# Ledger of designs, part 112: peptides against a protein of PDB entry 2Q3Z

Target 1, 272 residues: chain A of PDB entry 2Q3Z
Amino acid sequence: YVLTQQGFIYQGSAKFIKNIPWNFGQFEDGILDICLILLDVNPKFLKNAGRDCSRRSSPVYVGRVVSGMVNCNDDQGVLLGRWDNNYGDGVSPMSWIGSVDILRRWKNHGCQRVKYGQCWVFAAVACTVLRCLGIPTRVVTNYNSAHDQNSNLLIEYFRNEFGEIQGDKSEMIWNFHCWVESWMTRPDLQPGYEGWQALDPTPQEKSEGTYCCGPVPVRAIKEGDLSTKYDAPFVFAEVNADVVDWIQQDDGSVHKSINRSLIVGLKISTKS
Target 2, 254 residues: chain A of PDB entry 2Q3Z as posed
Amino acid sequence: YVLTQQGFIYQGSAKFIKNIPWNFGQFQDGILDICLILLDVNPKFLKNAGRDCSRRSSPVYVGRVGSGMVNCNDDQGVLLGRWDNNYGDGVSPMSWIGSVDILRRWKNHGCQRVKYGQCWVFAAVACTVLRCLGIPTRVVTNYNSAHDSNLLIEYFRNSEMIWNFHCWVESWMTRPDLQPGYEGWQALDPTPQEKSEGTYCCGPVPVRAIKEGDLSTKYDAPFVFAEVNADVVDWIQKSINRSLIVGLKISTKS

## One batch from the design tools (peptide; made by RFdiffusion4, then SolubleMPNN)

Design b2_p18_8_s1 (from b2_p18_8 with E6T E7Q V10L D16E)
Fold by OpenDDE base, seed 4:
Formats: C-alpha cells, sequence, structure tokens
Structure b2_p18_8_s1 (fold): chain B 272 residues (1-272), chain A 18 residues (1-18)
C-alpha cells in the first residue's frame, strides 16, 4: 500500500466489472517534490504556513488537505473534473494510465489544473500523493455508488404514474465511483476508529466549505456511526443509501416507495 | 468512449446496452 507503484483500478459496472492497470509511480523522480508543492500551495498553508506545517505530522490533517487539493475546486488543486464527454480542450479522463504524468503536468504548468479527471483519476492521484507522504493508501471502487446531495441518506427519484423518472435528477447513482482508503490512527476520535479511513478527492459535495471528503473511519461507516468526522453521512450514503421512489399520481397525490430492485453499494477494496 | 471506463449515471441508455 506504500511500496506498490503499479496496480489496478476497478471500473465498469456491478454486472460488468473491469479493471485497468495504473501506474501510481510514487517513487518516480520528482514526484515527492510535487507532493510537497501540493501541500505548500494549499489554502491552509497560504493562510498560515506555520500552522499548516505544524499539522503535517497528522495523517488526518494531511489526508483531508490532499482530498481537497487533488481536485482544483476552491484552490490551486491538481485536476478538473468533467463528466460530459467533452474533453477536446484537454485530456480525456480515460486516456490517463498513471498519476505521474498528471502530477508533472500540474507542476510544470505552474500548478494549473489538469484537464480532465473523473473519479478513478482523482482517487489514483490522491493515492499516489498519500503514498508519497508515507500514508498507506489504496484505491477502492464502489459500484452503484450513490451521490446524496441533501444529506438524508436517500437517493430519491421522482416518478410519474408510469414509473418514469421526472425532474432534474439531481441525486444519482453512479455505475461506479472510486475513492481512497488510507490507514491511520484517529487520535481525534474515540478509541477504536484506527485503521482504514475513507477519503474522497472527487469534488462531489463540500465539507466545511471545501470540496473534500474524509477522512472517515471505514469502521464507522460499517457500523453506521454517522456522527464520526469527517463526512460520515455522505460516505455512508455512497455505499448504503436507500433508493426511494416518489410516485406522483394524476390527482397530485404522492406515494413513497422503497426501490428494492436497485441496491446501492458494492465496494471492492484493492490489494494491489 | 468505452462505457465501462467512464462514470455514467445508472439508467443511462448506454449502460442498458451492455
Amino acid sequence: as target 1 above (272 residues)
Amino acid sequence: DDILRTQLPLGDPRLEEL
């Protein structure tokens, strides 16, 4: 989880699982330096360098910073996400084969955001950075991954009387989503939450005003402890959200139905 | 693009073609 530079990232769908090789390259020349630059351009450093540096001994702090800095939202972060299949002014997310080129491009262009990433790209870059910083990290893939936008642990579909989805479909389930899990102690939490911590660098929701997510103990998610910082409800929903159909009738009545046919969450943790 | 190598919302017609 620190030493492996080559690995696999799982993609596809729950029914059609696919993996791709990925070069994390955390030990390639200059990569550590780039990771340090990433820390030195983070908003917390720019605001108070001394305070930021004093906290870099905490993998909790660093993990959260990296989660925020891998995406370019709110800061001089590494990657710009795009999901609309219009990648002509950059690099298609599907074209990347490793983290090294991305990080080098970012640094070489004056910490200008790299176009473009999707979840596995964000996760993979975060994995590289965290490994460089000595934090054991793995990429995980969650199939049928929910994006809860209103923090109710539900994915809500509005449907007409014929079952057709209506509205803007703001809440959604991805065919797959990737994030990272990092091994760390959690002295900031009650005892027992050491171990794997979920971190999500894909800009999905803001956490404390910044597009970042985690760290949150995987154990907390497993046990349903949603009070655990950081972002437990969101991560929980990614893997455990219930799907609710709000079925509107012609008379204006609405029926709530639990959609049991759509199961959120099938997490695969990598060992490579 | 390879529909297995990009994120798509569930229900996307392209996923149904698999």
Scores: peptide ipSAE 0.566, ipTM 0.941, DockQ to the pose 0.586
Fold by OpenDDE base, seed 5:
Structure b2_p18_8_s1 (fold): chain B 272 residues (1-272), chain A 18 residues (1-18)
Amino acid sequence: as target 1 above (272 residues)
Amino acid sequence: DDILRTQLPLGDPRLEEL
């Protein structure tokens, strides 16, 4: 989880699981320097360098900073996300084969955002950075992964009497989503939450005003402890959201229906 | 593009063709 530089990332769908090889390369030349630059350009450092540096001994603090800095939202972060299949002005997310080239491009272009990433690219870069900083980290893939936008732990579809979805699909279920889990103690929490912590660097929802997510104990997610910092409800919803159909009838009445055919969450953790 | 190598929302016609 720290020493391994080569690994696999799971992709595809729940029915058609696929993996790809990935070069994390945390020990390649210059990568540690780039990781330190990433820390030195983060908003917290720019605001108060002394305070930021004093907290870098905490994997909780560092993990949260990294989750925010791997995406370029709100800061000088590494990657710009794109999902519309229009990648002509950059690199297709599917073209990347490792984290090293991404990090080098970011640094070499004056910490300018790299185009483009999707979830596994964000997760893989975060994994590289965290490993480089000595934090045991693995990439996780969740199939049928929910993106809850309104923090109600539901994915809601509005349908007409014929079952056709109405309006824009704001909330969705991804075929797959990737994030990372890092091993750390949680002295900031009640006893028993040490171990794997979920961190999500893909810019999905803001946490305390920044596109970052976690760390949150995997145990808290498993036990449904949604009060646990950071971002437990969001991560919980990714793996456990219920799907609800709001069906409007011709008479204007609305019927709530639980969609049991859409099962959210099938998590695979890597052993590399 | 390989539809298994990119994120797609469930219900996307491309996924249904698998």
Scores: peptide ipSAE 0.556, ipTM 0.938, DockQ to the pose 0.568
Fold by OpenDDE base, seed 2:
Structure b2_p18_8_s1 (fold): chain B 272 residues (1-272), chain A 18 residues (1-18)
Amino acid sequence: as target 1 above (272 residues)
Amino acid sequence: DDILRTQLPLGDPRLEEL
């Protein structure tokens, strides 16, 4: 989880699982230096360098910083996400074969955001950075991954009387989503939450005002303890949200229906 | 097959063709 530089990332759909090879390359020339630059351009460092540096011994702190800095939202982060299949002014997310080129491009262009990434690219770069910093980390894939936007642990669809989705589809379920899990102790939590911690660098929702997510104990998610920091409800919803259909009737009434055909969450953890 | 190599919302017509 620290020494492995080559691995696989799972993609596709729940019914059509696919993997791709990925070069994490955490020990390639200059990558450690780039990871240190990433830390030195983070908003917390820019605000108070001494305080930021004093906290870099905490994998909890560093993990949260990296989660925020792998995306370019809010800061001088590494990657710009794009999902509309229009990548002509950059590199298609599907073209990347490793983290090294991405990190080098970012650094060589004055920490300018690299175009473009999707979830596995964000996760893979985060994995590289965290491993480079000595934090055991793996990429995980969740199929039928929910994006809860209003923190109610539901994915809600509005439908007409014919079952057709109406209006803008704000909340959604991805065919797959990737994030990372890092091994660390959690002295900031009650005993028992050491171990794998979920971190999500894909910009989805703000956490304490920044597009970042985690670390949150995988155990807490598994046990349904949503009180644990950070971002337990959001991560829980990614793997456990219920789907609700609000069906408008001809008389203007609205019927609430639990959609049991859409099962959220099928998480696969990598062994590499 | 790019459909299996990119994120898509469930319900996307391209996913239904799989």
Scores: peptide ipSAE 0.566, ipTM 0.941, DockQ to the pose 0.574
Fold by OpenDDE base, seed 3:
Structure b2_p18_8_s1 (fold): chain B 272 residues (1-272), chain A 18 residues (1-18)
Amino acid sequence: as target 1 above (272 residues)
Amino acid sequence: DDILRTQLPLGDPRLEEL
């Protein structure tokens, strides 16, 4: 994983799976240096450089920092996300073919956020950075990926009497979502949680006040151990949330219906 | 814009056309 510079990222939908080639380029000239700059501009370093540096031997710590720094939310991170199909003032997320150009642009423009990314771009850049730092990492795609916004492990749709989704605040399921899994030990957890850890650099929800996610043991997610740090409930919901429809009737009554047609979660792990 | 190369919410009309 650390040694592979080219790979594929899965996109599309559960019914129409596609993949794109991606150049991670972790060994290209200057990329490691850029990854180190990324660490040196993180909020924890700026707050206390000595403490931050002392913790960089921990892949758990570094993974969490990278998760936060790949997005530009809350900090001088790499990428600005955009999903409204209006990319004219930047680069369309769909135009990127590798992480190298993104990282170089970020660095060369004084660590200004690069426009724009979506989940696979965030994940791919995180993958590059983590690999540069010696952490075995792969990009993962989850189809029908839930975004739980209220930490109840449900995706709740509010619908009118005709079944039409109402309101802008409704929770959602993505056609696909990408994050990374990194291999590391978890000395901060009980034995048995070493191995693949999920990290999500796409800014979705705040974790401890920062748009970051993980690391959380993939095993914990599979076993439903939501007590494991970090962000187990959120990651669990991405792959396992139940869908509930709240249907408002004309008389003002609300009917709760379990939506069995929307199946959350179909995860594909890459080999590179 | 390629609807299979961008994130879209499930239920998006563009996805339904597939």
Scores: peptide ipSAE 0.557, ipTM 0.938, DockQ to the pose 0.587

Design b2_p18_8_s2 (from b2_p18_8 with E6T E7Q D16E)
Fold by OpenDDE base, seed 2:
Structure b2_p18_8_s2 (fold): chain B 272 residues (1-272), chain A 18 residues (1-18)
Amino acid sequence: as target 1 above (272 residues)
Amino acid sequence: DDILRTQLPVGDPRLEEL
């Protein structure tokens, strides 16, 4: 989880699982220096360098910083996400074969955001950075991954009387989503939550005002303990949200229906 | 197949064709 530089990332759909090779390259030349630059340009460092540096011994703190800095939202982070298949002014997310080129491009262009990433690119870069910093980390793929936008643990669709989705989908389920899990102790929590912690660097929802997510104990998610920091409800929803259809009838009434055909969450943890 | 190499919303017609 620290020493492996080559691995696989799972993609596709629940019915059609695919993997791709990925070069994490955490020990390649200059990568450690780039990871340190990433820490040195984070908003917390810019606000108070001494305080930020004093906390870098905490994998909880560093993990949260990295989660925020891998995306370029809110800061001079590494990657700009794009999902509309219009990548002509950058690099297609599908073109990347490793984290090293991304990190080098970011650094060499004055910490300018790299275009473009999607979830596995964000996760893979985060994995590289965290491993480089000595934190055991793996990429995780979740199929039928929910994006809950209103923190109610539901994915809600509005439908007409014919079952057709109306308006723009505010909430959605991805065919797959990737994030990372990092091994760390949690002295900031009650005993028993040491171990794998979920971190999500893909910009989805703000956490404490920043597009970051986690760390949250995988155990807490598994046990449904949503009180644990950070971002337990959001991560829980990614793997466990219920789907609700709000169906408008001809008389103007709205019927609530639980959609049992869409099952959220099928998580695969990598061994590398 | 690029459809399996990119994120798409569940229910996307391209996914349904698989």
Scores: peptide ipSAE 0.559, ipTM 0.940, DockQ to the pose 0.573
Fold by OpenDDE base, seed 3:
Structure b2_p18_8_s2 (fold): chain B 272 residues (1-272), chain A 18 residues (1-18)
Amino acid sequence: as target 1 above (272 residues)
Amino acid sequence: DDILRTQLPVGDPRLEEL
């Protein structure tokens, strides 16, 4: 995982799985230096450099910092996300073929956010950075990935009598979503949660006031231990949320219906 | 844009055409 510089990222849908080649390039010239700059501009370093540096031996700490710094929300992070198909003032997320160009652009423009990314771009850049820092990391793809915004483990749709979704979608299911899993021990948790940890650099929800997610043990998600830090309920919902339709009738009545046709979560991991 | 290369909400008509 640490040594592989080229790989594939899975995209598409559950029914139509597609992969793209990606150059992670963690050993290309100057990339490690850029990763160190990323650490040195993080909010925790700016607040207390000595404390931040003393904690960089912890992959848990570093993973959480990287999760926050790969997105430009809240800080001088790397990427700005955009999903509205209006990319004219930047680079389309679909145009990237590797992490190296993104990281170099970020550094060369004075740590100014790079436009634009979507989930696989965030995940891939995070994967590169974490690998540079010696943390075994892989990109994972989850099809029919839920985004729970109110921490109730549900995706709720409001529909009219014809089944059409009404209002702004506050919660949703993506055709696919990408994040990373990193291998680390978890001395901050009870025994048995060492191994793969989910980290999500795509800015979806705030964790302790910052757009970051994880690390959370993959085992905790599998076993349904939602008390496990960090962000277990959110990551659990991405792969296990139930879907509820609130059907509004013309008489003003509302009917709750469990949507059993929308099955959340189909996670696949990469070998390299 | 390649429908399979961008994130879209499930239920998007473009996904149903696949």
Scores: peptide ipSAE 0.541, ipTM 0.936, DockQ to the pose 0.572
Fold by OpenDDE base, seed 5:
Structure b2_p18_8_s2 (fold): chain B 272 residues (1-272), chain A 18 residues (1-18)
Amino acid sequence: as target 1 above (272 residues)
Amino acid sequence: DDILRTQLPVGDPRLEEL
């Protein structure tokens, strides 16, 4: 999880699983220096360099910083996300074959955001950075991945009497979503939460005012301990949200229906 | 674009055609 530079990332859908090769390249020339630059331009360092540096021995702290810095939201982060299939003014997310080119472009352009990424690109870059910093990390893919925007652990659709979705789809289920899991102790938590910790660098929801997510113990998600920092409810919802249809009838009545055909969450973890 | 190599909402017509 630290030494391997080549790997695979799972994509596609639950019914049509696909993988792509990816060059993580954490030991390639200059990559460590870029990772250190990433740390040195993070908002916490800019606010108080001494405090930030003193905390870099904590994989919990570093993991959270990296989660925030891999996306360019709120800071001088690495990647700008885009999902509308309009990539003409940058690089299509599907064109990347490794993390190294992305990181080098970011550095070489004065830490200007790289266009563009989607979930697996964010996850892969985070994986590279964390591995480079000595934190055992793997990319995870979750099929039928929910994005809960209001922290109620539900994906809610509003439908007319004919079952047609009404209004904008604010909440949604992705065919797949990628994030990373990093191995670390959690001295900041109760005993038993050491091990794999989920971190999500894709800018989805703000955590403590910044687009970052985690670390949260995978065990806490598995056991439904939503009080566990960081961001347990959000990560839990990604893999366990229930889908609810609000069906409005012509008479103005509304019926709540559990959508059992849309099953959220099918997580697979890489072995390298 | 390969629809299996990009994120799409579940229920997207492109996914249903697979």
Scores: peptide ipSAE 0.546, ipTM 0.938, DockQ to the pose 0.566
Fold by OpenDDE base, seed 4:
Structure b2_p18_8_s2 (fold): chain B 272 residues (1-272), chain A 18 residues (1-18)
Amino acid sequence: as target 1 above (272 residues)
Amino acid sequence: DDILRTQLPVGDPRLEEL
């Protein structure tokens, strides 16, 4: 989880699982230096360098910083996300084969955001950075991954009487989503939450005003402890959200139905 | 693009064609 520079990232769908090779390249020349630059341009460092540096011994702190800095939202982060299949003014997310080129491009262009990433790109870059910083990290893929936007642990679809989804479809389930899990102690939590921590660098929701997510103990998610910082409800929903259909009738009535055909969450934790 | 190599909403018609 620290030493392996090449691995696989799982993509596709729950029914059609696909993996791609990925070069994490955490030991390639200059990558560690780029990771340090990433820390030195983070908003917390810019606000108070001494305080930021004093906290870099904490993998909890660093993990949270990295999750925020891998995306360019709110800061001088690495990657700009795009999901609309219009990548002509950059690099298609599907074109990347490793983290090294992304990080080098970012640094070489004055820490300008790299276009473009999707979840696995964000996750892979985060994995590289965290590994560089000595934090054991793996990429995780979750199939049928929910994006809960209103923190109710539900994915809600509004449907007409014919079952057709209506509205803006703000909440959704991705065919797959990737994030990282990092091994760390959690001295900031009650005992027992050491181990794998979920971190999500894909800009999905703001956490404390910044597009970042985690770290949250995988154990907390498994046990349903949603009070555990950081972002337990969101991560929980990614893997465990229930799907609710609000079925609209012609008379204006709405029927709530639990959609049992859409099962959220099928997590694959990688070993390499 | 390879529909298995990009994020798509569940229910996307392209996924159903698989």
Scores: peptide ipSAE 0.553, ipTM 0.939, DockQ to the pose 0.577

Design b2_p18_8_s3 (from b2_p18_8, 5 letters changed)
Fold by OpenDDE base, seed 4:
Structure b2_p18_8_s3 (fold): chain B 272 residues (1-272), chain A 18 residues (1-18)
Amino acid sequence: as target 1 above (272 residues)
Amino acid sequence: DDILLTQLPLGDPRLEEL
């Protein structure tokens, strides 16, 4: 998890799983320096360098910083996300084959955001950075991945009497979503939550005012301990959200129905 | 773009073509 520089990232859909090779390149020349620059331009460092540096011994702290800094939201982070298939003014997310070029571009352009990323790109870059910093990390793919926007652990669809989805979907399910899991102790939590921690660098929701997510113990998610910092409800929903259909009838009445046919979450953890 | 290599919302018509 720290030593492997090449690996695979799973993409596609639950029914059509596909993997791509990815060069994480955490040991390539200059990558460590770039990772350190990433830390040195984070908002917490800029606010109080001494305090930030004093906390860099904590993989919990570093993981959270990296989660925020891999995306360019709210800071001088690495990647700008884009999902509208308009990538002409940058690099298509699908064109990347490794993290090294992304990180080098970011650094070489004065820490200007790199265009563009999607979930696996964010995850892969985060994986590179975390590995570079000595934190065992793997990319995780979750098929039928929910994006719960209102923290109710539900994906809600509004449907007409014919079952057709109405209105703009604030919440959604991705065909797939990628994040990372990092191995760390959690001295900030009760005993038993050491091990794999989920971190999500894709800018989906704000956590404590910043587009970052985690670390949250995978165990907490598995056991349904949603009080566990950080962002347990959100990560839980990604893999376990229930789908609810709000069916509007002609008379204006609304019927709530659990959609049992749409199963959220099929997580694949990589071994490398 | 390859539909299997990009994120798409479930329910996207392109996913049904798989």
Scores: peptide ipSAE 0.516, ipTM 0.925, DockQ to the pose 0.570
Fold by OpenDDE base, seed 1:
Structure b2_p18_8_s3 (fold): chain B 272 residues (1-272), chain A 18 residues (1-18)
Amino acid sequence: as target 1 above (272 residues)
Amino acid sequence: DDILLTQLPLGDPRLEEL
């Protein structure tokens, strides 16, 4: 997980799983230097360099910084996300074949955000950076991945009497979503939460005022310990949210219905 | 663009054509 420079990322849908080759390239020339620049331009370093540097021995701290800095939201981060199929003023997210070109472009353009990324691009770049910094990391794909926006562990749809969804979907389920898992100890938690930790660099929800997510123990998610820092409820919902339909009737009444046909979460972990 | 290579919401008509 630290030594492998070539790997695969899973995409597609639960019914049609597809993988693509990806060059992580963590040992290619200049990539480590770029990762160090990423740390040196993070908001915490700019605010207090001495404090930031003193905390870089913690993979928990570094993981959280990297999850925030891989996206350009709130800071001089690496990638700008876009999902509307309008990529003419940049590079299509589907065109990338590795992390190296992205990181080099970012550095060579004065740490200007690279256009564009989607979830697997964010995850892959985060994986490269974390591996460069000596943190064992893998890309994870979750099919039928929920995005809970109001922290109630539900995906809620409002429907008319004909079953048609009303209004703009704020909450949704993606065909797939990618993030990373990193291996680390958790001295900041109770014993037993060492091991794989989920980190999500895709800008979805703010955590402590910044678009970042994790680290949260994979074990805590499996056991339903939602009090575990960081961002356990959000990550839990990505893989375990229930779906609820609010159906308006002709008389103006609203009926709550549990949607049992939409099953959230099918996680695949990579072996390299 | 290959529909399997981009993120789409569940229920998108393009996913049903797979």
Scores: peptide ipSAE 0.521, ipTM 0.927, DockQ to the pose 0.573
Fold by OpenDDE base, seed 3:
Structure b2_p18_8_s3 (fold): chain B 272 residues (1-272), chain A 18 residues (1-18)
Amino acid sequence: as target 1 above (272 residues)
Amino acid sequence: DDILLTQLPLGDPRLEEL
């Protein structure tokens, strides 16, 4: 989790699981220095360097910073996400084979966002950075991963009378989503929440005004403790959301239907 | 364009081709 530089990332769908090799490369030349630069350009450092540096001994703090800085939303972060299959002005997310090239490109271009990433790219880069900083970290994949946008622990589809999804802004389930789990103590929480903590660097929802997510104890998610910081409801929904269909009729009536065919969440943890 | 190598929303027609 710290020493392994090569590993696998799981992709595909729940029915068609695929893995790809990935070079995390946390010990390659200059990578640690780039990780330190990442910390030194984070908004908290720019606001108050002394305070930021004093908190870098906390893996909780560092994990949250890294989660925010791996994406370029809100800051000088590493990666720009794109999902519309239009990658001509950058690198296709599917073309990356490791974190090293991404981090080097980011640094060498004056900490300008690298185009482009999707979830596994974000997760893999975060994994590299966290490992560089001495935090045991693994990439995890969740199949049928829900993105709850309104914090109600539901994925809601609006459908016409024919069952076709309607609306421009519907909540969604990804075929797969990747994030990281990092091993750390949680002195900021009640006893028993030490261990694996979920962190999500993919810019999905804002947490305290920044596109970051976690750390949240994996135990808290498993036990349904949604009060646990950070972002427990969101991460919980990714793996446990219920799906509801709102079926619109021609008369304007709406029928609520529980969708039992769409099962949210199938998490796979990596060994490296 | 490998469908298995990119994120897609469930319900995307491309996923039905798997």
Scores: peptide ipSAE 0.509, ipTM 0.922, DockQ to the pose 0.572
Fold by OpenDDE base, seed 5:
Structure b2_p18_8_s3 (fold): chain B 272 residues (1-272), chain A 18 residues (1-18)
Amino acid sequence: as target 1 above (272 residues)
Amino acid sequence: DDILLTQLPLGDPRLEEL
């Protein structure tokens, strides 16, 4: 989880699982220096360098910083996300074969955001950076992954009497979503939450005003302890949200129906 | 783009063709 430079990332759908090879390249020339630059341009360092540096011994602190800095939202972060199939002014997310080229492009262009990434690109770059900083990390893929926007642990669809979706589809389920899990102790939590911690660098929701996510104990998610920092409800919903249909009838009445055909969450953890 | 190598919302017509 620290020494492996080559690995696989799982993609596709729950019914059609695919994987791609990925070069994490955490030991390639200059990559450590780029990771240190990433830390030195983070908003917390710019605000108070001494305080930021004093906290870099904490994998909890560093993990949270990295999750925020891998995306370019709110800061001088690495990647700009795009999902609309319009990539002509950059590099298609599907074209990347490793983290090294992305990190080098970012640094060589004065820490300008790299176009473009999707979830597995964000996760893979985060994995490279965290491994480079000595934090055991793996990429995780979750099929039928929910994006809960209002923290109610539901994906809600509004439908007419014929089952057609009405209005804006803000909340959604992805065919797949990737994030990372990092191994660390959690001295900031009650005993028993050491081990794998979920971190999500894809800019989905703000946490404490920044597009970052985690670390949150995988155990807490498994046990449904949503009080654990950071961002337990969001990560829980990604793998456990229920789907609800609000069905409007001709008479104007609205009926709540649990959608049993849409099952959220099928998580795969990688070996490397 | 390979449909299996990009993120798509469930219910996307392209996913239904798989």
Scores: peptide ipSAE 0.493, ipTM 0.919, DockQ to the pose 0.560

